# Peptides against a protein of PDB entry 5HOI: the designs that were tried, part 38

Target 1, 351 residues: chain A of PDB entry 5HOI
Amino acid sequence: FRYMPFSPAGTPFGFTDRRYLTMNEVGYVSTVKNSEQYSITVSFFDVGRFREYHFEDLFGYDLCFLNEKGTLFGQSKTGQIQYRPHDSIHSNWTKIIPLQAGERITSVAATPVRVIVGTSLGYFRSFNQFGVPFAVEKTSPIVALTAQNYRVFSVHYSQFHGLSYSLSELGTSSKRYYKRECPLPMSLPNINSDMKKDANLDYYNFNPMGIKSLFFSSYGDPCIFGSDNTLLLLSKWRSPEESKWLPILDSNMEIWKMSGGKETTDIHVWPLALAYDTLNCILVKGKHIWPEFPLPLPSEMEIRMPVFVKSKLLEENKAILNKKNEIGADTEAEEGEEDKEIQIPVSMAAE

## One batch from the design tools (peptide; aimed at target 1 K285 M301)

Design b1_p17_6_s3 (made by RFdiffusion4, then SolubleMPNN; from b1_p17_6, 12 letters changed)
Fold by OpenDDE base, seed 3:
Structure b1_p17_6_s3 (fold): chain B 351 residues (1-351), chain A 17 residues (1-17)
Amino acid sequence: as target 1 above (351 residues)
Amino acid sequence: DDEVFEQIEKGLAKKKA
């Protein structure tokens, strides 16, 4: 086993000179190898809100994270990171992360307020959006990171314990853990069964953990999409004893159903994000399980699980709040209500 | 099968740009 640089929904070069560094609900970052340099393009799905941009990369960035405010780049071997705001009003910044002998940056994440760097030795480094450091923590080896606002979802690997996860919040003064290195019930890629196709070996060499992507849902729930093409959602993470992983979508089964039960061995779902009750994904046809160039338009796959209840309950709660406000009850908006976990009624979780 | 792929693609809502 070797630690490889991970970026959400990143693709290998394969036999080409181009790949996606990352993609999500905001857009996609591509890199093209030009002799000794790379050309990076940051593209967006909402072309009205964002302008595509490109630049020459002399460092060979192999890590990337895209958000609504900017793009974080990293070089796994040298420890170089660069943050590029999408808006030209804000300056780019570059920093070198000190690495020990044999240490690699394995993942990077960025939100509008935080930058996170994880390494193969388990160094977790946090910064603000301007690259000012907060802390360095040593954890189990980090293999993947994602972040939303102040929250960080980290995946760890131990040779003895396999995959674990942490969920933390990076305040101004301290890191809070909701979950700390808890077992992650995700299946690892099976080398012996799947390697009959050369394309699967190439992907395994690029991503030995088989984590196609990880993200936060629109409701702030950690999500992971593994090599088994199952979307896992961490439910009830605010309640440590009640927290569980929910298999909210088997994408292979949904594709099979949509085909009318035909063979779909050449049809693949590539995950981008979970927005409410829909998985944003790229539908891929071919030998490779990842999208090629040009990138198709994202598809929305409906999640039939009780997560639908969250949207309805949020709308119903908003409608109840609006009705209370119309009745002239000066209910002081307790600032604490936005972080209330939407309790799914137990009756709907059993159907 | 290209028809199967097109059927699936038509069955999925596309995010409008």
Scores: peptide ipSAE 0.409, ipTM 0.893, DockQ to the pose 0.362
OpenDDE base, seeds 1, 2, 4, 5: peptide ipSAE 0.410, 0.405, 0.407, 0.405; ipTM 0.894, 0.892, 0.892, 0.889; seeds 1, 4 fail the geometry check

Design b1_p17_6_s4 (made by RFdiffusion4, then SolubleMPNN; from b1_p17_6, 9 letters changed)
Fold by OpenDDE base, seed 5:
Structure b1_p17_6_s4 (fold): chain B 351 residues (1-351), chain A 17 residues (1-17)
Amino acid sequence: as target 1 above (351 residues)
Amino acid sequence: DDEVFEQIEEGLRKQKE
């Protein structure tokens, strides 16, 4: 196993001179190899709100995180990071992260108020948006990071313990954990079945964990999209004992249904973000599971829980309704629409 | 293959409406 640089929804070069460093609901960052240098372009889906910009990268940035205020870049081997605000009012800044021998930056994240750097040795480094350091913490090896406001979702990997996750809040003076290195029930890429296709081997070499993306939902819940193309959402994370991962979307099943049950082996979902009850994604056609150039327009896929989770939610909802009825609330539950797709109550995400 | 892709894109479009 090798710790590779991870960025949310980043793509490999493959046989091309270009790749996406990252993409999300805000936009996409591409890099093109030009001899010994790279040209980076930061593009946005809302072209009315943001202006596309580009610059020459002499460092070979292989890590990226895009937010509504700026883009964080990182070089996994050298430890260089750069933050570039989207506006011209705020200055760019560059910093070198001290790395030990063989240490790599494995992931970076940025919010309008925090910058986070995670490493292959489990150094968790936090900064403000101006690159002023707050703290350095030693954790299990970090393989992925995302952040929203003051919250950080980190994925860790140990050869002995597999995947774990942490959810933390980076206050001004202290880090608070909601979850600390808890087991992450995500399936790892199946080397034996999937490696028969050269394209899957290339992606596995780029991203050995198979984490296509991780993000916070619009409600502030940690989400992860693995190699099994299942969207997992961390529910009830404020209640440590009640916190659970919900498989809220099987994207392969949804594609299969939408096709009318046809073969869909060449159609792939590439995750961007979760907004309300919809997965913002790129629908990808071809041998590669990742989007090529040009980037297709984003699609929205409604959250449809797998049938085995739908049944449990129906039972939980029936149990909640029965408890409400026992408490003597004369809410005439209109019996009618049994066949409506159970929208995940927004409350299950926010609690 | 193209027809299946277009069918899925149309399916996703209809979920937004």
Scores: peptide ipSAE 0.323, ipTM 0.884, DockQ to the pose 0.481
OpenDDE base, seeds 1, 2, 3, 4: peptide ipSAE 0.329, 0.323, 0.320, 0.326; ipTM 0.888, 0.887, 0.882, 0.887; seeds 1, 4 fail the geometry check

Design b1_p17_7 (made by RFdiffusion4)
Pose (drawn by RFdiffusion4):
Structure b1_p17_7 (pose): chain A 322 residues (1-190, 198-318, 341-351), chain P 17 residues (1-17)
Amino acid sequence: FRYMPFSPAGTPFGFTDRRYLTMNEVGYVSTVKNSEQYSITVSFFDVGRFREYHFEDLFGYDLCFLNEKGTLFGQSKTGQIQYRPHDSIHSNWTKIIPLQAGERITSVAATPVRVIVGTSLGYFRSFNQFGVPFAVEKTSPIVALTAQNYRVFSVHYSQFHGLSYSLSELGTSSKRYYKRECPLPMSLPNDANLDYYNFNPMGIKSLFFSSYGDPCIFGSDNTLLLLSKWRSPEESKWLPILDSNMEIWKMSGGKETTDIHVWPLALAYDTLNCILVKGKHIWPEFPLPLPSEMEIRMPVFVKSKLLEENKEIQIPVSMAAE
Amino acid sequence: SVEPMPYTNELVKEFPS
């Protein structure tokens, strides 16, 4: 099996010279093939706060993670990473991650206080926001990483357990695990979208902490999974809280569509900030549309019953209240 | 009450070129 470089809400090149590296509620990072180099553009949705800028990529970064304080870039092959703070007060810094034979950097994540690099051999290298290393840790092969403040949500893969996750907190003292390689019941992919599933074999469209600090993941099944009761290991449950396919179906008047797709950015309490993609492909294009907001709904709606009540999709009060 | 997502141990399929 070949591990692929993962970034949240990343898009493939397809038949173009440009794609999105990473995408969330803060903004979007794109890269354009420029003869022999690349042109990286860092954009923001709150235009008033941060200024959109661009720079020339002489290394070919294919890994990226965006937070409110800076942008982290990474190269899956050479192992070079660069953290670019949004404000000009703080300097950029660059480090090169040691990589063994065939070892690839599979995912990177950054917070205002932590920088995280994961490799295909299971190396977990953590730094502060300035590049000072804390500790190097060996874990299962990492395929996806996201972090919030001091906490890290990591997704692992092997040939035995399949897809497992770890939830840990990088405190000032030492590292503590809340959950260590527990089952991750995300649906795996089972065609026009072949380009995407070669770029992202797991089908993990994005993963992120919620605005209130709960781990979330959005697989190829277009269902938002939220980790409930992660503080008590014996009570941990993955809860499906939004069937985005059902919502587009209800808003489209019960019509099956093959051109409307959801691209996850982040979860804010009960609202999924996303990009509504219209077209044959399931990933967004250029230019990037304005973010949409999709309220979460428990998957308790049956299509056949909804069609009877309407004879937008009107929902029976008895069912809506449930 | 919302039921949790069940888990089944699976491996990722290899996708052709």

Design b1_p17_7_s1 (made by RFdiffusion4, then SolubleMPNN; from b1_p17_7, 7 letters changed)
Fold by OpenDDE base, seed 1:
Structure b1_p17_7_s1 (fold): chain B 351 residues (1-351), chain A 17 residues (1-17)
Amino acid sequence: as target 1 above (351 residues)
Amino acid sequence: TLEPRPYTRQLVPEFPE
C-alpha cells in the first residue's frame, strides 16, 4: 500500500497527457502535461453562472477541490496549496504546508468558509477561506476529505483496522466531532479478482482505496462511492447510537436494469454529487471506469436501495417464460430468445 | 437545525411495531 493523493472523482492520466483533478456538481478541473509544466482548466456545468478559466501550473498540482466560490489546489509532495476564487474580486493565495520526511498531503477540501488539509501521517490542518490557520490535530492517517460549509467528512486508513471515518464541524473556536474514527463499512478493491484487467490496475495504482468520490448530499449527509460502485449514505449521524451507513444505490444493479437485464462491462457510473434523491453522475462508456476527454454530459440516477437480487429476477423471468411456453405450443423456439430484455417490475424500473 | 427532510425516513422501511 502507498498513500496516493486523493481528490473527489479525480481520474488518472492513464496513457494520456491529461486527466481530471476533480469533478462534482459545480464542474470539473482538468490538467494537461506540457513538458515540465501543467495547464489547468477549471470548467463549470452552469456556464451562465460561471466563466471557465485556465492557468499554467509550474508546481504539478495533484490535489484539487472545487466549490461554488473557488478551487483549492495542492501538491502532495511539496506541501504547496493554492486557493483560487472563481471571482477575480478575491485574491488567490498560496501557502506551504510543513511536511515531515516522507509525509504527503493525501487530500484537501475547501468550502466557502474552510480549507482542510489531510496528510499521510494523520495531520489534520484547518484554515479559513483566506488561508488563516485555526488548528493542527493529529488523527489516524487521512486518505480522503470532503467538506460542506463547516462540516468535514474524513476517511482514515490503518493497516491493521482498514478504513475509518470521522464527521466533524469546524466552528470558529472549536472542532466538534459527531463521529470520530468509527469503522467505515466500505469494501476495498480486491486486487486478486479485479486486477485481471490492466485498466483496473492503472486505476488501483492511482487510487488504492478505490474511493471514486465522497461528498455531502444536498441534505448534508456524508456520502461515499467505493470500488464496489455502491453509494453509501451516513444516516442519522446526529444521533451516535442510531447512525448507520445505508447502501442507497447499487450502480451496477441500476446499469443492469437500464440495459434490460443484460450484463454490461462497458458502462460505468462515475459519481459527482447526491442532490435530493438523484445521484448526479457521468455515465462512462468504454474500457476505463473513469471519464475520458471530452467529458460526457452529467446524468441523473434515482437512488434505490438494493432490495432485489439479480438471481431472483432471473428466476422469476424464467418462470414467466416457462408459463408462456406451456400456453403457446406452436411457436418454434428460435435460439435467439436468450437476448430478451428482462421485464423489470415497474417498482424497480426507473420511472 | 435543518431537520433532515422526510426522504431519508421513507427509504428505511420503518419496522412495523
Scores: peptide ipSAE 0.000, ipTM 0.378, DockQ to the pose 0.025
OpenDDE base, seeds 2, 3, 4, 5: peptide ipSAE 0.000, 0.000, 0.000, 0.000; ipTM 0.375, 0.379, 0.378, 0.383; seed 2 fails the geometry check

Design b1_p17_7_s2 (made by RFdiffusion4, then SolubleMPNN; from b1_p17_7, 6 letters changed)
Fold by OpenDDE base, seed 1:
Structure b1_p17_7_s2 (fold): chain B 351 residues (1-351), chain A 17 residues (1-17)
Amino acid sequence: as target 1 above (351 residues)
Amino acid sequence: SIEPAPYTRTLVPEFPE
């Protein structure tokens, strides 16, 4: 295992010269490698509200966080960060984060009011939107960050304890914890089963934790989307004793339903954001589990708790088909067993 | 409340059969 730079919904280069540094509900940030330089483009889904812009990156930014007011960039090895407001009224600023020998920036987050930097040694650094520092705290090693307004969701890793999470609020005078290094019940990538496909090995080398994205919902609840393609939401986080992770969407189950119960291996959900009861995502078609270029339009997927077991639905549908055959309906449709549309219960069908 | 930008409901693309 090695600490890798994490950005929400970031993609690897793979065998290409380009990748997404980050994407969310606001837009997507791409980088193209050109010899020793990178060209970064900040693109937006709402083209009426925002203007796309690009710049030359001489530093090789490998960390990014996009919000409605600006983009934060970071270089994991050098400790350089840059904040670029989308509006030309506000100036860009740069800062070097002091790193120890072997320390890496592992994640960055930015809101309209806060900038957060997390490192492989567990240094949690907070700034305002102008790069003025508030505090430095030492935590367990940080592997991922997201933030909304004053709140920060951080994921930590220990070789002994696996994944943990913190939920904190960065006030003007102090940091408050709602959750502090609590166990995170997310499955890690299974190297032995999942890495049989070369494309999965490339993704694992890019993102060893398998965290495709993490964000706050529109209601301000921490969300995480792991390698198991399950969306977890932290419910009741204001009540420490009542707080629990809810598996609010099995995206593999939803793809299976949308395919009429056919096992598809070439369609993948790439998470962007959770708005109310819908996961904003990219539906990726192809060999890679991540979006390539050009970026497909975002899709909405309704959140549904995985209550149903595929095997039971298959058994029930086989039992219904066998009963129809016993009742002597001479429908000679020798359509192969593979093409039988599974009757998904109406309560499970996407309306 | 950040009103989510009105995503054009991209109709779930019918999976090509």
Scores: peptide ipSAE 0.000, ipTM 0.347, DockQ to the pose 0.022
OpenDDE base, seeds 2, 3, 4, 5: peptide ipSAE 0.000, 0.000, 0.000, 0.000; ipTM 0.362, 0.367, 0.360, 0.364

Design b1_p17_7_s3 (made by RFdiffusion4, then SolubleMPNN; from b1_p17_7, 9 letters changed)
Fold by OpenDDE base, seed 1:
Structure b1_p17_7_s3 (fold): chain B 351 residues (1-351), chain A 17 residues (1-17)
Amino acid sequence: as target 1 above (351 residues)
Amino acid sequence: ALAPAPFTRQLVPEFPE
């Protein structure tokens, strides 16, 4: 096992000269290899609110985090980070994070008020939006970070205990933990089953944890999307004893439904964000599980608990078709399945 | 062709260029 640089919804180069460093609901950051340098482009979905920009990267940034106010870049080996505001009013700043021999920056996150750096040795470094340091804490090895406002969701790895998570708030004077290195019930990539496809090996080598993305919902709940294509949401995190992970979407089940109950292997969900009751995502078509170029337009997928069994749905649909054939009625079949899915009431997420 | 996707909609820009 090796620690790899992680960015939310980042893609590998594969056999190409280009990849996405990160993407979310705000936009997408791409990098293109040009001999010994890289060209980085920061693109936005709201073209009326934001202007696309590019710059030459001489450092080979392999970490990125995009928010509504700026983009944070990092180089995992050198420890260099750069923050670039989207506006021209605030200046760019650069800093070198001190790294020990063999230490890597594994993840970075930025909000309008905080910058966070996590490392393979478990150094958690916090800064303000101007790169002024607050604290350095030693944790278990950090493999992924996301942040919203003052809150940080961190994923940790131990060779002995697997994945854990922390949820913390970075106040002005102190760090508060809501959760500290608690077990994360996320499925790891199944190397033996999934690696029979060469395309999955390249992705596993890029992202050995299979964390496609992690983000905070619009309600401020930690979300994670793993290699099993299940969206997990941390509910009731304000009450440490009541806090639980909810599987709020099986995207493989949703693709199966969208395909009319056909097994498809050429459509993949790539997660961006969770807004209310909808997963903002890219519907990827093709051999690779990640988006290629050009980026497809985002799609919304409604969240649904994975309560359905495929075999039972196929039996029910066969029974409905047989009844329709007996009645001789050409009535459209589409309306009747929508009403039976138990929506998780929005109230269960926000407590 | 994908069937109609009842729970999946494409985000259409409010102002199509």
Scores: peptide ipSAE 0.000, ipTM 0.382, DockQ to the pose 0.020
OpenDDE base, seeds 2, 3, 4, 5: peptide ipSAE 0.000, 0.000, 0.000, 0.000; ipTM 0.369, 0.347, 0.333, 0.383; seed 3 fails the geometry check

Design b1_p17_7_s4 (made by RFdiffusion4, then SolubleMPNN; from b1_p17_7, 7 letters changed)
Fold by OpenDDE base, seed 1:
Structure b1_p17_7_s4 (fold): chain B 351 residues (1-351), chain A 17 residues (1-17)
Amino acid sequence: as target 1 above (351 residues)
Amino acid sequence: PLEPRPYTRQLVPEFPE
């Protein structure tokens, strides 16, 4: 196992000179290799609110977090971080995070009020938006971070216990835990089943945890989207005894529904954010499960708990077809009718 | 009974050595 730098919805280079460092509801950050340097572009979906900007990266930033006020960059090996406000009124700042031998920055997060750095040794470092340090805490190894306002959702890894998560609030004087290293019920990538496709191996080498993204919902609930393409939401996290992960969307099921019940292998959901009852995402068409260049426009997908099983829908549809065939004796069943769109019940169809 | 999808925590990713 190797700790890889994680950024929300970041993409690998693959066979290209370019990748997305991160993307979310605000925008997307791309990097292009140019000899020994990188050109970074910070792009926004709301072009009326934000102006795209670019800069030359001499450090090779491999970590990124975008928010409405700025972009945090990090270099996993050197420990360099840079915060770049979108507004030119505020100054950029750079800091070096001290790393031990073999330690890597594994994830970074930034809100308008906090900067968080997580490492492969489980150092959790907190700063304000100006790079003033608050604290250093030792946790289990951090593999992913996201933050909203003062709240931090951290994913931890143990070789013995797999994935855990913490939910904390970074006040001015203290860190409060709502959840502390609780088991995370996310499926890890299955190397033996999923790696039969070279494209999946490239993605696994980039992101061994298969965490496509993690974010807070518009309601401030922690969300995670794994390799199983299921959106998990942490419900009732304020009540430790009542807190549970809800599978609020099976994106593979939704793609299957959208395709009229056809198995599609060339459409992929790439998660950006959860706003109310809609997953903001990129619908990726192609061999790769991640968006390429140019970035497709974001799509919205309504959240739906996976209550139905494909097999049961197929059985119900076969039962409906058999009943129709018992009533209609005289129409030659031409062999071509197998491609009939599965009538998804109205309760399951996207309105 | 909705068979809970086996969210089998593959606790240990078999890292290839």
Scores: peptide ipSAE 0.000, ipTM 0.357, DockQ to the pose 0.283
OpenDDE base, seeds 2, 3, 4, 5: peptide ipSAE 0.000, 0.000, 0.000, 0.000; ipTM 0.373, 0.375, 0.375, 0.378; seed 4 fails the geometry check

Design b1_p17_8 (made by RFdiffusion4)
Pose (drawn by RFdiffusion4):
Structure b1_p17_8 (pose): chain A 322 residues (1-190, 198-318, 341-351), chain P 17 residues (1-17)
Amino acid sequence: FRYMPFSPAGTPFGFTDRRYLTMNEVGYVSTVKNSEQYSITVSFFDVGRFREYHFEDLFGYDLCFLNEKGTLFGQSKTGQIQYRPHDSIHSNWTKIIPLQAGERITSVAATPVRVIVGTSLGYFRSFNQFGVPFAVEKTSPIVALTAQNYRVFSVHYSQFHGLSYSLSELGTSSKRYYKRECPLPMSLPNDANLDYYNFNPMGIKSLFFSSYGDPCIFGSDNTLLLLSKWRSPEESKWLPILDSNMEIWKMSGGKETTDIHVWPLALAYDTLNCILVKGKHIWPEFPLPLPSEMEIRMPVFVKSKLLEENKEIQIPVSMAAE
Amino acid sequence: SKEERLFEEVQALLKQP
């Protein structure tokens, strides 16, 4: 099996010279093939706070993660990473991650206080926001990484357990695991979207902590999974809290559509900030549309029963209250 | 509301070619 470079809400090139590296509630990072180099553009949705800028990529970064304080870039092959703070007060720094034979950087993540690099051999290299290394750790092969403040949500893969996840906190003292390689019941992919599933074999469209600090993941099944009771290991449950396919179906008047798709950015309490993509492909295009907000609904709505009540989809009060 | 805005956005998409 070949591990692919993962970034949250990343898009493939397809038949174009540009794609999105990473995308969330802060903004979007795109890259354009420029003859032999690349042109990276860092954009923001709150235009008032940060200024959109661009720079020339002489290395071919294919890994990226965005937070409110800076942008982290990475090259899956050479192992070079660069952290660019949004403010000009703080300097950019660059490091090169040691990679063994065939070892690839599969995912990167950054917070205002931590920088995380994961490799295909299971190396977990962590730094502060300035590049000072804390510890190098060997774990299962990492396929996806996201972090919030001091906590890290990592998704692992092997030929035995399949997909597993670890939830840990990088404290000032030492590293503490909340959950260590527990089952991750995310649906795997089972065509026009072949380009995407070569770029992202797991179908992990994006994963992120919620605004209130709960781990979330959005697989190819277009269902938002939230990790509940992660502080008590014996009570951990993955809860499906939004069937985005059902919501588009309800808002479209019960019509099956093949051109409307959801691209996850982040979860804010009960609202999924996303990009509504219209077209044949399931990933967003250029220019990037304005973010949309989709309220989370428990998957308790049956299509057949909703069609009877309407004879936008009206929902029976008795069912809506449930 | 958020639900009304989402509905209008989905309808605007459905009216497109």

Design b1_p17_8_s1 (made by RFdiffusion4, then SolubleMPNN; from b1_p17_8, 10 letters changed)
Fold by OpenDDE base, seed 5:
Structure b1_p17_8_s1 (fold): chain B 351 residues (1-351), chain A 17 residues (1-17)
Amino acid sequence: as target 1 above (351 residues)
Amino acid sequence: SIREKAAKRIEELLKQP
């Protein structure tokens, strides 16, 4: 296993000279190889709220986090970070994070009030929006970060303990934990089953944890979207004994349902954010599970727990059958085509 | 509806080669 730089919804280069460094509900950040340099573009979905901007990157930034006030960049190997406000009124700043031999920045996050840097040795570094340091804490190795306001959702990885998560609040004087290195019930990518397709190997090499994205919902709940294409939401995190991960969307099932039960194995959800009742995402077609260029317009998917989707599918199918039987009582329509058993994918047959 | 827009987009994607 190797610690790789993680950014929310970041894409690999693949065989191209361009990739997305990050994307979310605010916009998307792209980088293009230009000889020994990179050209970075920060684009926004709300055309008019923010002006698209670009700059030349001499450092090869491989980490990015976009928020409503600015973009944080990081270079995983050198430890360089740069914060660029979207508003020209505020100055850009650059810093070098001191790294030990073999240490990498694995993830960065930024809010309008905090900057966070996580490393492969578990160094958690916190700053204000101007890059003034608050603290350095040593945790288990950090593989992913996201933040909203003063809250930080961190994912940790240990070879011995697997995935864990923390939920913390970065006040002015102290860090408070709501959750500290608790087990994360997310499936890791299965190397043996999925790697028969070269496209899955490329993505695994880019992101071996299979975490497509993590974010806070509009309600401020931690969310994670893994390689199983299930959106997990951490509910009741303020109550330690009641806190649980909820599988609030099986995206593969919802795509299949919305297609009318067609083969949808080449259609993929790329997660951006969770609103009140909808996952904002990019719908992608092809061998690659990630969006290419140009970026398609975002789509919205209603959140539904998989168990309720199965029950509703059975109820909807029964209601359709009953309506056909009520209409068919007056018309001698031929018996022949009704028994096409909707093959429920084998993954749902576990009762 | 939101669902109809997503379903239409999936149908458009399914029609692409």
Scores: peptide ipSAE 0.530, ipTM 0.949, DockQ to the pose 0.700
OpenDDE base, seeds 1, 2, 3, 4: peptide ipSAE 0.530, 0.527, 0.528, 0.527; ipTM 0.950, 0.949, 0.949, 0.948

